Peptides against a protein of PDB entry 5KEZ. Designs and how they scored, part 38

Target 1, 320 residues: chain A of PDB entry 5KEZ
Amino acid sequence: NVAIYNPFRPWWERYQPVSYKLCTRSGNEDEFRNMVTRCNNVGVRIYVDAVINHMCGNAVSAGTSSTCGSYFNPGSRDFPAVPYSGWDFNDGKCKTGSGDIENYNDATQVRDCRLTGLLDLALEKDYVRSKIAEYMNHLIDIGVAGFRLDASKHMWPGDIKAILDKLHNLNSNWFPAGSKPFIYQEVIDLGGEPIKSSDYFGNGRVTEFKYGAKLGTVIRKWNGEKMSYLKNWGEGWGFVPSDRALVFVDNHDNQRGHGAGGASILTFWDARLYKMAVGFMLAHPYGFTRVMSSYRWPRQFQNGNDVNDWVGPPNNNGVI

## One batch from the design tools (peptide; aimed at target 1 Y104 D253 H258)

Design b2_p18_3_s1 (made by RFdiffusion4, then SolubleMPNN; from b2_p18_3, 10 letters changed)
Fold by OpenDDE base, seed 3:
Structure b2_p18_3_s1 (fold): chain B 320 residues (1-320), chain A 18 residues (1-18)
Amino acid sequence: as target 1 above (320 residues)
Amino acid sequence: AATEQYQRYVDRERSRYQ
């Protein structure tokens, strides 16, 4: 991915890919392979956050400022380490003046236009699908158990399906023969927009962002909410079917006060309430649970916003 | 500012889901 130095190596640089090389601030491919093996050998499975909707931002300077030193040129859509070129992006498909998503009530824009300048891959192309599948299959062959698909809302479900259909079975050294990768898709659906979580049920589980948002409200006793109202928690609260839901109290985005849930989201900053929420989540049978492991950073609020919400995990000169 | 593009997405776009 892009190595960003202003601000200094933020967490979100990971979501601006320039190649599919397993060479990042967390380590190189050999170290990753070693980690996956050691984890699998003790029954801990690895799921990769796969950024496949887009490459880096269109305004990032061309060069070799990347975690693996690969050259890239956003201006010309040149990512030779893949390789991608101008043929592999949706620039010509997006019809907005800016090239960015301008109206989230237009499903076509949401999927065909750039997510705030992030170069939008043409996932309708078999070439693009194949390059992504090669990346994911390499990970599967290493021994990962599945994937979080980042920004799934911004990809056509059929394109995702086409990629998933190219995937190998899981590595039989650790998984039963014929096992398929575990797929969960990040789809932010709090209602009010044309794209629905149910559009993605056919590909795997989806993130249920209503879960953390509503649970936070209840635990905080906002708006007269009571714990007793959780009697029909899950589908009874309008959430997606349990067998399609991946649930969580917070994630890296909404932990910072942004994204689905807003101020209701409970985090480690509110330790007591957070423990209550996480405990409830783990005890309740609804959905597939995910627990957040995070870190403290020097929060500095200006006009209600943390100006340091970019801060990544504790690191040594960018190396975690 | 150009390098903070994703941060702007997180802050601006994802923040709308509250």
Scores: peptide ipSAE 0.057, ipTM 0.755, DockQ to the pose 0.629
OpenDDE base, seeds 1, 2, 4, 5: peptide ipSAE 0.040, 0.046, 0.045, 0.039; ipTM 0.725, 0.739, 0.739, 0.729; seeds 1, 2 fail the geometry check

Design b2_p18_3_s2 (made by RFdiffusion4, then SolubleMPNN; from b2_p18_3, 10 letters changed)
Fold by OpenDDE base, seed 1:
Structure b2_p18_3_s2 (fold): chain B 320 residues (1-320), chain A 18 residues (1-18)
Amino acid sequence: as target 1 above (320 residues)
Amino acid sequence: AATEQYNRYVEMLRNRYQ
């Protein structure tokens, strides 16, 4: 991915890919293989956060400032390490003046335009689908069990399915023959917009963002909410079907929230309430549960905003 | 809508990625 130095190596640089090489501040491919093997050998499975909707930001300077040293040129849409070129992006398909998503009530913009400047891949193209599938299949061959598909809301469900249809069965060294990768898709659906979580049910599970938001409100006793109201927690609260839901109290994004949708989110910063929420989540039989493992950073609030919400995880590899 | 408000927040975060 792109190496960002201002601020210094933020967490979000990981979501600006310039290649599909397994070489980041988290480690190289050999180290990743080692981890996957060790984990699989004791029954711990690995699911990869796959960033396949986009490449890096359009405003990033061309060069070799990347975690693997790969050259890239956002201006010309040149990513030779893949390779991608200008033909592999939705620049000509997006009809907004900025090239970015401007209206979330327009599903076409949401899927064909850039998410805040991130170069939007043309997932309608078989070439692009194949390059992504090759990346994911490489991970499957290493021994991963499945994927979180980042920014799935910004991809057409049919394009996702086309990619998934190209995936191999899981590695038979650790999984039964014919096993399929576990797929869950990040879709932010709190209602009121054209794109629905149900659009993606055919591809796998989806993130249920209502879960953490509503649970936080209840645990915080906002708006007169009571724990007893959780008796019909899950589908009874209007959430997606349990067998389609991936649920969580917080994630890396909303953990840094301070406004609408983020204010109710419970995090480790509110330890007692957070433990209550996580405990409830693990005890209640709804959805596939995900527990957050994060880190502390030096929060600095200015006008209600943490100006240090960019701080990345601790890293001491000394290499990149 | 709640989704739109959250999307704006997400966009704020993503805008920092530039």
Scores: peptide ipSAE 0.070, ipTM 0.791, DockQ to the pose 0.084
OpenDDE base, seeds 2, 3, 4, 5: peptide ipSAE 0.090, 0.073, 0.063, 0.057; ipTM 0.795, 0.789, 0.764, 0.760; seeds 2, 3 fail the geometry check

Design b2_p18_3_s3 (made by RFdiffusion4, then SolubleMPNN; from b2_p18_3, 12 letters changed)
Fold by OpenDDE base, seed 1:
Structure b2_p18_3_s3 (fold): chain B 320 residues (1-320), chain A 18 residues (1-18)
Amino acid sequence: as target 1 above (320 residues)
Amino acid sequence: AAQEQYQKYRDMLRSLYT
């Protein structure tokens, strides 16, 4: 991915890919392979956060300032390490003046325009689908069990399906023959927008962002909410079907207050309430549960905003 | 609420233009 130095190596640089090489501040491919093997050997499965909607930001300077040293040129849409070119992006399809998503009530913009300036891949093209599938199949060959599809809301469900149809069965060294990758899709659906979580049910599970948002209000006792109201927690609260839901109390985005859920989201910063929420989530039989493992950073609030919400995870290989 | 999504992230990315 792109190496960002202002601010210094933020967490979000990881979501600006310039290649599909397994070479980041988390380690190289050999180290990743080693980790996957060790985990599989003790029954711990790995699911990769796959960034396949986009490449890096359109404003990033061209060059080799990346975690694996690969050259890239956002201006010309040149990513030779893949390779991608100008033909592989939705620049001509997006009809907004800026090239970015300007109206989230326009599903076409949400899927065909750039998310916050991130170069939007033309997932309708078989070439692009194949390059992504090759990346994911390489990970499957290494031994991963499945994928979180980042920014799925910004991809057409049919394009996702086309990619998934190209995926191999899981590695038979650790999984039963014929096993398929576990897929869950990040779709932010809190209502009020044309894109719905149900649009993606056919591809796999979806993130239920209402879960953490509503649970937070209940645990915090906002708006007269009571724990007793959680008796019908799940579908009874208007959430997606249990067998389609991936649930969580917080994620890396809303932990920082700028994802889906707002101030209601509980995090490790509110330790007691957070433990209550996580405990409830693990105890209640709804959805596939995900527990957050995060880190502490030096928060500094200015005008109600944490100016240090960019701080990335602890790292001891700052050379790359 | 829809337009507020990713606002802080957009602010972060805008810093790349400077």
Scores: peptide ipSAE 0.088, ipTM 0.761, DockQ to the pose 0.097
OpenDDE base, seeds 2, 3, 4, 5: peptide ipSAE 0.036, 0.033, 0.071, 0.070; ipTM 0.706, 0.689, 0.774, 0.772; seed 3 fails the geometry check

Design b2_p18_3_s4 (made by RFdiffusion4, then SolubleMPNN; from b2_p18_3, 10 letters changed)
Fold by OpenDDE base, seed 4:
Structure b2_p18_3_s4 (fold): chain B 320 residues (1-320), chain A 18 residues (1-18)
Amino acid sequence: as target 1 above (320 residues)
Amino acid sequence: AATEQYNKYRAMLESRYK
């Protein structure tokens, strides 16, 4: 991914890929392979946060400032390490003036235009699908158990399916023969937009963002909500079917106080309430649970916003 | 309300990726 130095190596640079090389702040491919092996050997499975909707931001300077030193040129859509070129992006498909998503009530824009300037891959192309599948298959062959598909809302479900259909079975050294990768898709569906979580049920589980948002409201006792109201928690609260839900109290984005649940989201900053929420989540059978393991950072609020929300996990001069 | 929350999220992303 792009190495960003202003701010200094933010966490979100990981979500600006320039190649599919397994060479990042966390280590190189050999180290990753070693980690996966060690984890698998003790029953800990690895699920990769796969960024396949886009490459890096369109405004990032061309060069070799990347975690693996790969050259890239966002301006010309040139990512030779993949390789991708101008043919592999949705620039011509997106009809907005800016090239970015301008109206989130337009599903076509949401899928075909750039997410906040991130170069949008043309996932309709078999070539692009295959390159992504190759990346994911490489990970599968290493021994990962599945994937979180980042920004799934911004990909056509059919395109995702086409990629998933190209995936290998899991590595039989650790998984039963014929096992398929576990897929969960990040889809932010809090209602009010045309794209629905149900659009993605065919591909795997989806993130249920209503879970954390509503649970936060209840635990905080907002709007007269009571714990007793959780008696029909799950589908009874309008959430997706349990077998399609990946649930969580918070994630890295909404932990930073914006959107996807808003101020209701509980985090480790509210330790007592957070433990209550996480405890409830783990005790309740609804959905597949995900527990957040985060870190403290020096929050600095200006005009209600944490200007240091970019701060990544504890590191040694950028190296995790 | 849901739209507003989502828009705030998008705004957050905008501040990070541009």
Scores: peptide ipSAE 0.051, ipTM 0.740, DockQ to the pose 0.085
OpenDDE base, seeds 1, 2, 3, 5: peptide ipSAE 0.051, 0.055, 0.039, 0.044; ipTM 0.737, 0.740, 0.701, 0.729; seeds 2, 3 fail the geometry check

Design b2_p18_4 (made by RFdiffusion4)
Pose (drawn by RFdiffusion4):
Structure b2_p18_4 (pose): chain A 320 residues (1-320), chain P 18 residues (1-18)
Amino acid sequence: as target 1 above (320 residues)
Amino acid sequence: SSLFHPKDVYDTERASLS
């Protein structure tokens, strides 16, 4: 991923890929393979956050400011370490004047245009699908059990299916024969938009962002909500079917207060209420549960938004 | 130059759906 130095090494630089080499601030390929093997050998699975909608920001300076030293040039669309060229991006397919996503009532541009200027991969091309699949198969053979598909709303459900069609079964040393990767797709669907999370049920589960937003408001006793109203918690509140939901109280993104749910999202900063919300979630049968494990940063709210929400993991001059 | 921020995604989506 791009090594971003202003601001200093933000957590979200990891969502701007430069190549598919397993080489990050978290470690190299040897350390990654070692982790996956050791965890599988004690029966704990690894799920990978797959960033496949885009490469890095179109305005990022060319050079080798990358976590493995790989060269890249966003202006010329050259990512030779993969390799990707200008033919591999949606510049000619997007119809907005800016080339970015401008209107979320238009389901087409949400898919074909650049998400906040991030170079949008042409996922309809077999070559691009093959390069992504090669990356995910490398991970599957190492032994990962599934994937979180980042920014799934900005990918066509069919393109996702075409990529998944190319995946190996899970490593037969640890998983039964014919086992398939666990897929959960990150789609923020609070209603009122043309894209529905149900559009993605053919590919795997989806993140249910309504879950934590509603639970936070209820536990905080905001907006007239009471815990007694949780008697019919689940699809009774308009959530996706339980067998398609990946649920959580907060995630790495919206724990910073700017996300789906804003200030209602309970986090470790609100420890007393947060424990209660996590407890309710873990006790209730709805969904497959994910628990957040975080790091502290110097929060500094100005106008209800944290100007330090970009701060990366604890580090000494960028070394985690 | 411009730089990506996740908050911009939410702001833009909220504004466009208003």

Design b2_p18_4_s1 (made by RFdiffusion4, then SolubleMPNN; from b2_p18_4, 10 letters changed)
Fold by OpenDDE base, seed 4:
Structure b2_p18_4_s1 (fold): chain B 320 residues (1-320), chain A 18 residues (1-18)
Amino acid sequence: as target 1 above (320 residues)
Amino acid sequence: AAQFHPRDVYERRAKSLA
C-alpha cells in the first residue's frame, strides 16, 4: 500500500493498495506465512481484510512510496506491480463530473465511481477479477481462512461472486478438504439508500451496522430505549437474517466518531457500557460475532472532531 | 434512515498528502 508520511503512517494507508504484494508495516510475506502457520497450528484462523474495490487515491503522488517499494502512478492509473493500467478502472464508466461518488442514492455511482478519490477498479473485467482472485488465492494457499471484503457496498454483487467463484478451497493442511473461504462483506446499510445488505447475501455474510448502532442506543438509554426491548433482538429489530449477519459493537471506522454508526456507537472509551454491549453480543445467539481489539490514541478534538483519528496502532517508527 | 453519510467512512482513507 501507499506509505503516507503526512500524517505519519496513518492506519488508513492500508486501504490504499498499490499492489497485492504481502509487504506491509506488519512485515513481509515470509513473516506473514509464519504467523498464519503458527496461528493455524493452534486453531486460530486468519481472515484478511481484502481491499479489492479500489487502489490508492487519485491524488497520491506517483513514485515508489509504498510499503513494498512498488512503483505506482495514480494519475495514469499505472500499477505495474499487479499490473493494472487505465483499462482496468471505471474512469470511463463513472458518469459524474468529478469522477467520485456524488449521489449515494444512485447505486450505479456508488459502485462505478471513485470512493472519495480512491481509484475504482473495473471489477466487470475478467482480467481484474482474475488478478484479485490470484491475490486472494495466494492468501488461501498460505492458509488464511477467509476474507473481509472491504467496501463491498461499492462493488457489484455479481462481480464479487465472479471473484469468489475463482477461489481455491482452503489449505487442506489445516482445513477439511473442500472447505470454502469464509466471506463477510462490509456493507453499510442503515436504511434509506438503494443498496441493501440483502443484495450481497449470495456471496456470504454481511456486516450488520444496525447492530452496533441500535445496541448503543439501547445501552445508552437514548430515546427511551430499554434493555428489556432486546427481547426480540436480531431479526425482530429488522436486522438481516442471523445466518447472514456479522455483528459487532464497533469497528475501526465508527470507533473514531462521526463515522459509520454515529454517536450511538459504543467503544472502549466508554468502558463500562462497552463491556455491557460486548457481553450481550457474545451471549446472544444472533449473528456471527466480531470483537474489536483496539488501542488508545491521543485524541484531540477540534470542533467536535478528533484530529488524530488517523493514528494507527502502537508502532516503532511506523513499523508494527 | 442512515445515521451518517456513507462517504464518511472512507473519506479519511482517500486522504494523502504524499
Scores: peptide ipSAE 0.140, ipTM 0.774, DockQ to the pose 0.062
OpenDDE base, seeds 1, 2, 3, 5: peptide ipSAE 0.059, 0.039, 0.042, 0.101; ipTM 0.757, 0.715, 0.721, 0.762

Design b2_p18_4_s2 (made by RFdiffusion4, then SolubleMPNN; from b2_p18_4, 9 letters changed)
Fold by OpenDDE base, seed 1:
Structure b2_p18_4_s2 (fold): chain B 320 residues (1-320), chain A 18 residues (1-18)
Amino acid sequence: as target 1 above (320 residues)
Amino acid sequence: AALFHPRDVYENRAKSLA
């Protein structure tokens, strides 16, 4: 991914890919392979946060300022390490003046235009689908068990399906023959927009962001909410079907006050309430649960915003 | 309960050095 130095190596640089090389501040491919093997050998499975909707931001300077030193040129849409060129992006499909998503009530913009400047891949093209599938298959062959598909809301469900249809079965060294990768898709659907979580049910599970948002309000006792109201928690609260839901109290985004959930989201910073929420989530029979493991950073609030919300996980490997 | 727009999730992800 792009190496960003201002601020110094933020967590979100990981979501600006310039190649599909497994070479980031989290480690290199050998280290990753080793970790996957060790985990699989003790029954711990690995799923990868796969950023396949886009490459890096259009405003990033061309050069080799990337975690693995790969050259890239956002201005010309040149990513030779893949390789991608101008033919592999949706620049011609997006009809907005800026090239960015301008109206989230327009599903075509949401899927065909750049997400806040992130270069949008033309996932309708078999070439692009194949390059992504190759990346994911490499991970499958290493031994991962599945994927979180980042920014799935911004991809056409059919394009995702086409990619998934190219995926290998899981590595038979650790998984039963014929096992398929576990897929869950990040779709932020809190209502009010045309794109719905149900559009993606055919591809796998979907993140239910209403879960953490609503649970936060209940645990915080906002608006007179009571724990007793959780009697029909799940579908009874208007959430997606349990067998399609991946649920969580917080994620790395809304833990920092970004996006879905807002101020209602409970985090480790509110230890007591957070423990209550996580405990309830694990005890209640709804959805596939995900537990967050995060880290402390030096929060500094200015005008209601944490100016240090960029701080990434601790890193002392001295390599990247 | 204050809910932020989904677009806010990705705003930081697209930042550059500037």
Scores: peptide ipSAE 0.238, ipTM 0.786, DockQ to the pose 0.063
OpenDDE base, seeds 2, 3, 4, 5: peptide ipSAE 0.066, 0.186, 0.221, 0.172; ipTM 0.701, 0.773, 0.786, 0.772

Design b2_p18_4_s3 (made by RFdiffusion4, then SolubleMPNN; from b2_p18_4, 12 letters changed)
Fold by OpenDDE base, seed 5:
Structure b2_p18_4_s3 (fold): chain B 320 residues (1-320), chain A 18 residues (1-18)
Amino acid sequence: as target 1 above (320 residues)
Amino acid sequence: AALYDPRDEYENRAKSLA
């Protein structure tokens, strides 16, 4: 991915790929393979956060400032390490003046325009699908069990399906022959927008952001809500079907006050309430549960926003 | 085809150990 130095090596640089090389601040491919093997051997499965909607930001300077030293040129949409070119992006499909998503009530913009400047891949193209599939298949062959698909809201469900249809069966060294990768898709659907979580049910599970938001409200005793109201927790609260739900109390985005959920989201900053929420989540049968492991950072609120929400995990001058 | 469910593997393992 791109190495960002302003701010200094933020967490979100990880979500700006310039290649599909397994070469980041977390380690190289050999180290990753070693980890996956060791984990699988003790029954711990690995699910990769796959960033396949986009490449890096359009405003990033061309060069070799990347975690694996690969050259890239956002201006010309040149990513030779893949390779991608200008033909592999949705620039011509996006009709907004900025090239970015400007209206989330326009599903076409949400899917064909750039997410906050991130170069939007033309996932309708078989070539692009194949390159992504090759990346994911390489991971599958290494022994991962599945994927979180980042920014799934910004991809057409059919394009996702086309990619998934190209995927190998899981590695038979650890998984039953014929096993398909586990897929869960990040889709923010709190209502009020045209893109719905149900659009993606055919591809796998989806994130249920209503879960953390509503649970936070209940645990905080906001709006007179009571724990007893959780009697019909899950589908009874308007959530997606349990077998399609990936549930969580917080994630890296809404822990930082953005993404989805607002002030209701419970985090480790609210330790007691957070433990209550996580405990409830783990005890309740609804959905597939995900527990957050995070870190503290020097929060600095200005006008209600943490200006240090970019701070990444603990590091030594950029080295993790 | 149904998606791989990690919980199935876990549950099956648990059953085999019980």
Scores: peptide ipSAE 0.165, ipTM 0.720, DockQ to the pose 0.015
OpenDDE base, seeds 1, 2, 3, 4: peptide ipSAE 0.039, 0.021, 0.149, 0.021; ipTM 0.545, 0.465, 0.706, 0.409; seed 4 fails the geometry check

Design b2_p18_4_s4 (made by RFdiffusion4, then SolubleMPNN; from b2_p18_4, 11 letters changed)
Fold by OpenDDE base, seed 1:
Structure b2_p18_4_s4 (fold): chain B 320 residues (1-320), chain A 18 residues (1-18)
Amino acid sequence: as target 1 above (320 residues)
Amino acid sequence: AAQFRPRDVYENRAKSLA
């Protein structure tokens, strides 16, 4: 991915890919392979946060300032390490003046235009689908168990399906023959927009962002809400079917306070309430649960916003 | 509660000051 130095190596640089090389500030491919093997050997499975909707931002300077040293040129849409070229992006398909998503009530913009400047891949093209599938299959061959598909709302469900249809079965060294990768899709659906979580049920599970948002309000006792109201928690609260839901109290985005769920989201910063929420989530039989493991950073609030919400995970391993 | 905007989630992700 792009190496960002201002601010210094933020967490979100990981979501600006310039190649599909397994070479980041978290480690290289050999180290990753080693981790996956060690984890699988003790029954711990690995799923990968796969950023396949886009490459890096259009405004990033061209060059080799990337975690694996690969050359890239956002201006010309040149990513030779893949390789991608101008033919592999939705620049001509997006009809907005800026080239970015301008109206989230327009599903075509949401899926065909750039997400805040991130170069939008033309997932309708078999070539692009194949390159992504090759990346994911490489991970499957290493021994990962599945994927979180980042920014799935911004991809056409059919395009995702086409990619998934190209995926191999899981590595038989650790998984039963014929096992398929576990897929869950990040779809931010809190209502009010044309794109719905149900559009993606055919591809796998979806993130239920209403879960953390609503649970936060209840645990915080906002608006007079009571724990007793959670008796029909799940489908009874208008959430997606349990067998399609991936649930969580917080994630890396909304943990920082301005994402899906807003201020209602509980995090480790509110330890007691957070433990209550996580405990309830694990105890209640709804959805596939995910527990967050994060880190503390030096929060500094200015005008209600944490100016240090960019701070990435601790790193002292010398990997650029 | 803060107003939710989908773009806010990804604004940081696409940020580039370099």
Scores: peptide ipSAE 0.240, ipTM 0.776, DockQ to the pose 0.066
OpenDDE base, seeds 2, 3, 4, 5: peptide ipSAE 0.063, 0.055, 0.146, 0.118; ipTM 0.705, 0.698, 0.775, 0.757; seed 3 fails the geometry check

Design b2_p18_5 (made by RFdiffusion4)
Pose (drawn by RFdiffusion4):
Structure b2_p18_5 (pose): chain A 320 residues (1-320), chain P 18 residues (1-18)
Amino acid sequence: as target 1 above (320 residues)
Amino acid sequence: STFSQDYNDYWTAHFAQF
């Protein structure tokens, strides 16, 4: 991923890929393989955050400011370490004047245009789908059990299916024969938009962002909500079917207060109420549960938004 | 405005600070 130095090494630089080499601030390929093997050998599975909608920002300076030293040039669309060229991006397919996503009532541009200027991969091309599949198969054979598909709303459900069609079964040393990767797709669907999370049920589960937003408001006793109203918690509140939901109280993104749910999202900062919300979630049968494990940062709210929400993991001069 | 639109605007403005 791009090594971003202003601001200093933000957590979200990891969502701007430069290549598919397994080489990050978290470690190299040997350390990654070692982790996956050790965890599988004690029965704990690894799920990978797959960033496949885009490469890095179109305005990022060319050079080797990358976590493995790989060269890249966003202006010329050259990512030779993969390799990707200008033919591999959606510049000619997007129809907005800016080339970025401008209107979320237009389902097409949400898919074909650049998300906040991030170079949008042409996922309809077999070559691009093959390069992504090669990356995910490398991970599957190492022994990962599934994937979080980042920014799934900005990918066509069919393109996702075409990529998944190319995946190996899970490593037969640890998983039964014919086992398939666990897929959960990150789609923020609070209603009122043309894209529905149900559009993605063919590919795997989806993140149910309504879950934590509603639970936070209820536990905080905001907007007239009471815990007694949770008697019909689940699809009774308009959530996706339980067998398609990945649920959580907060995630790494919206724990910073700017996300789906804003200030209602309970986090470790609100430890007393947070424990209650996690407890309710873990006790209730709805959904497959994910628990957050975080790091502290110097929060500094100005106008209800944290100007330090970009701060990366604890580090000494960028070394985690 | 949709949630996604507002969210996107947030990130556009956020990245412009750098």

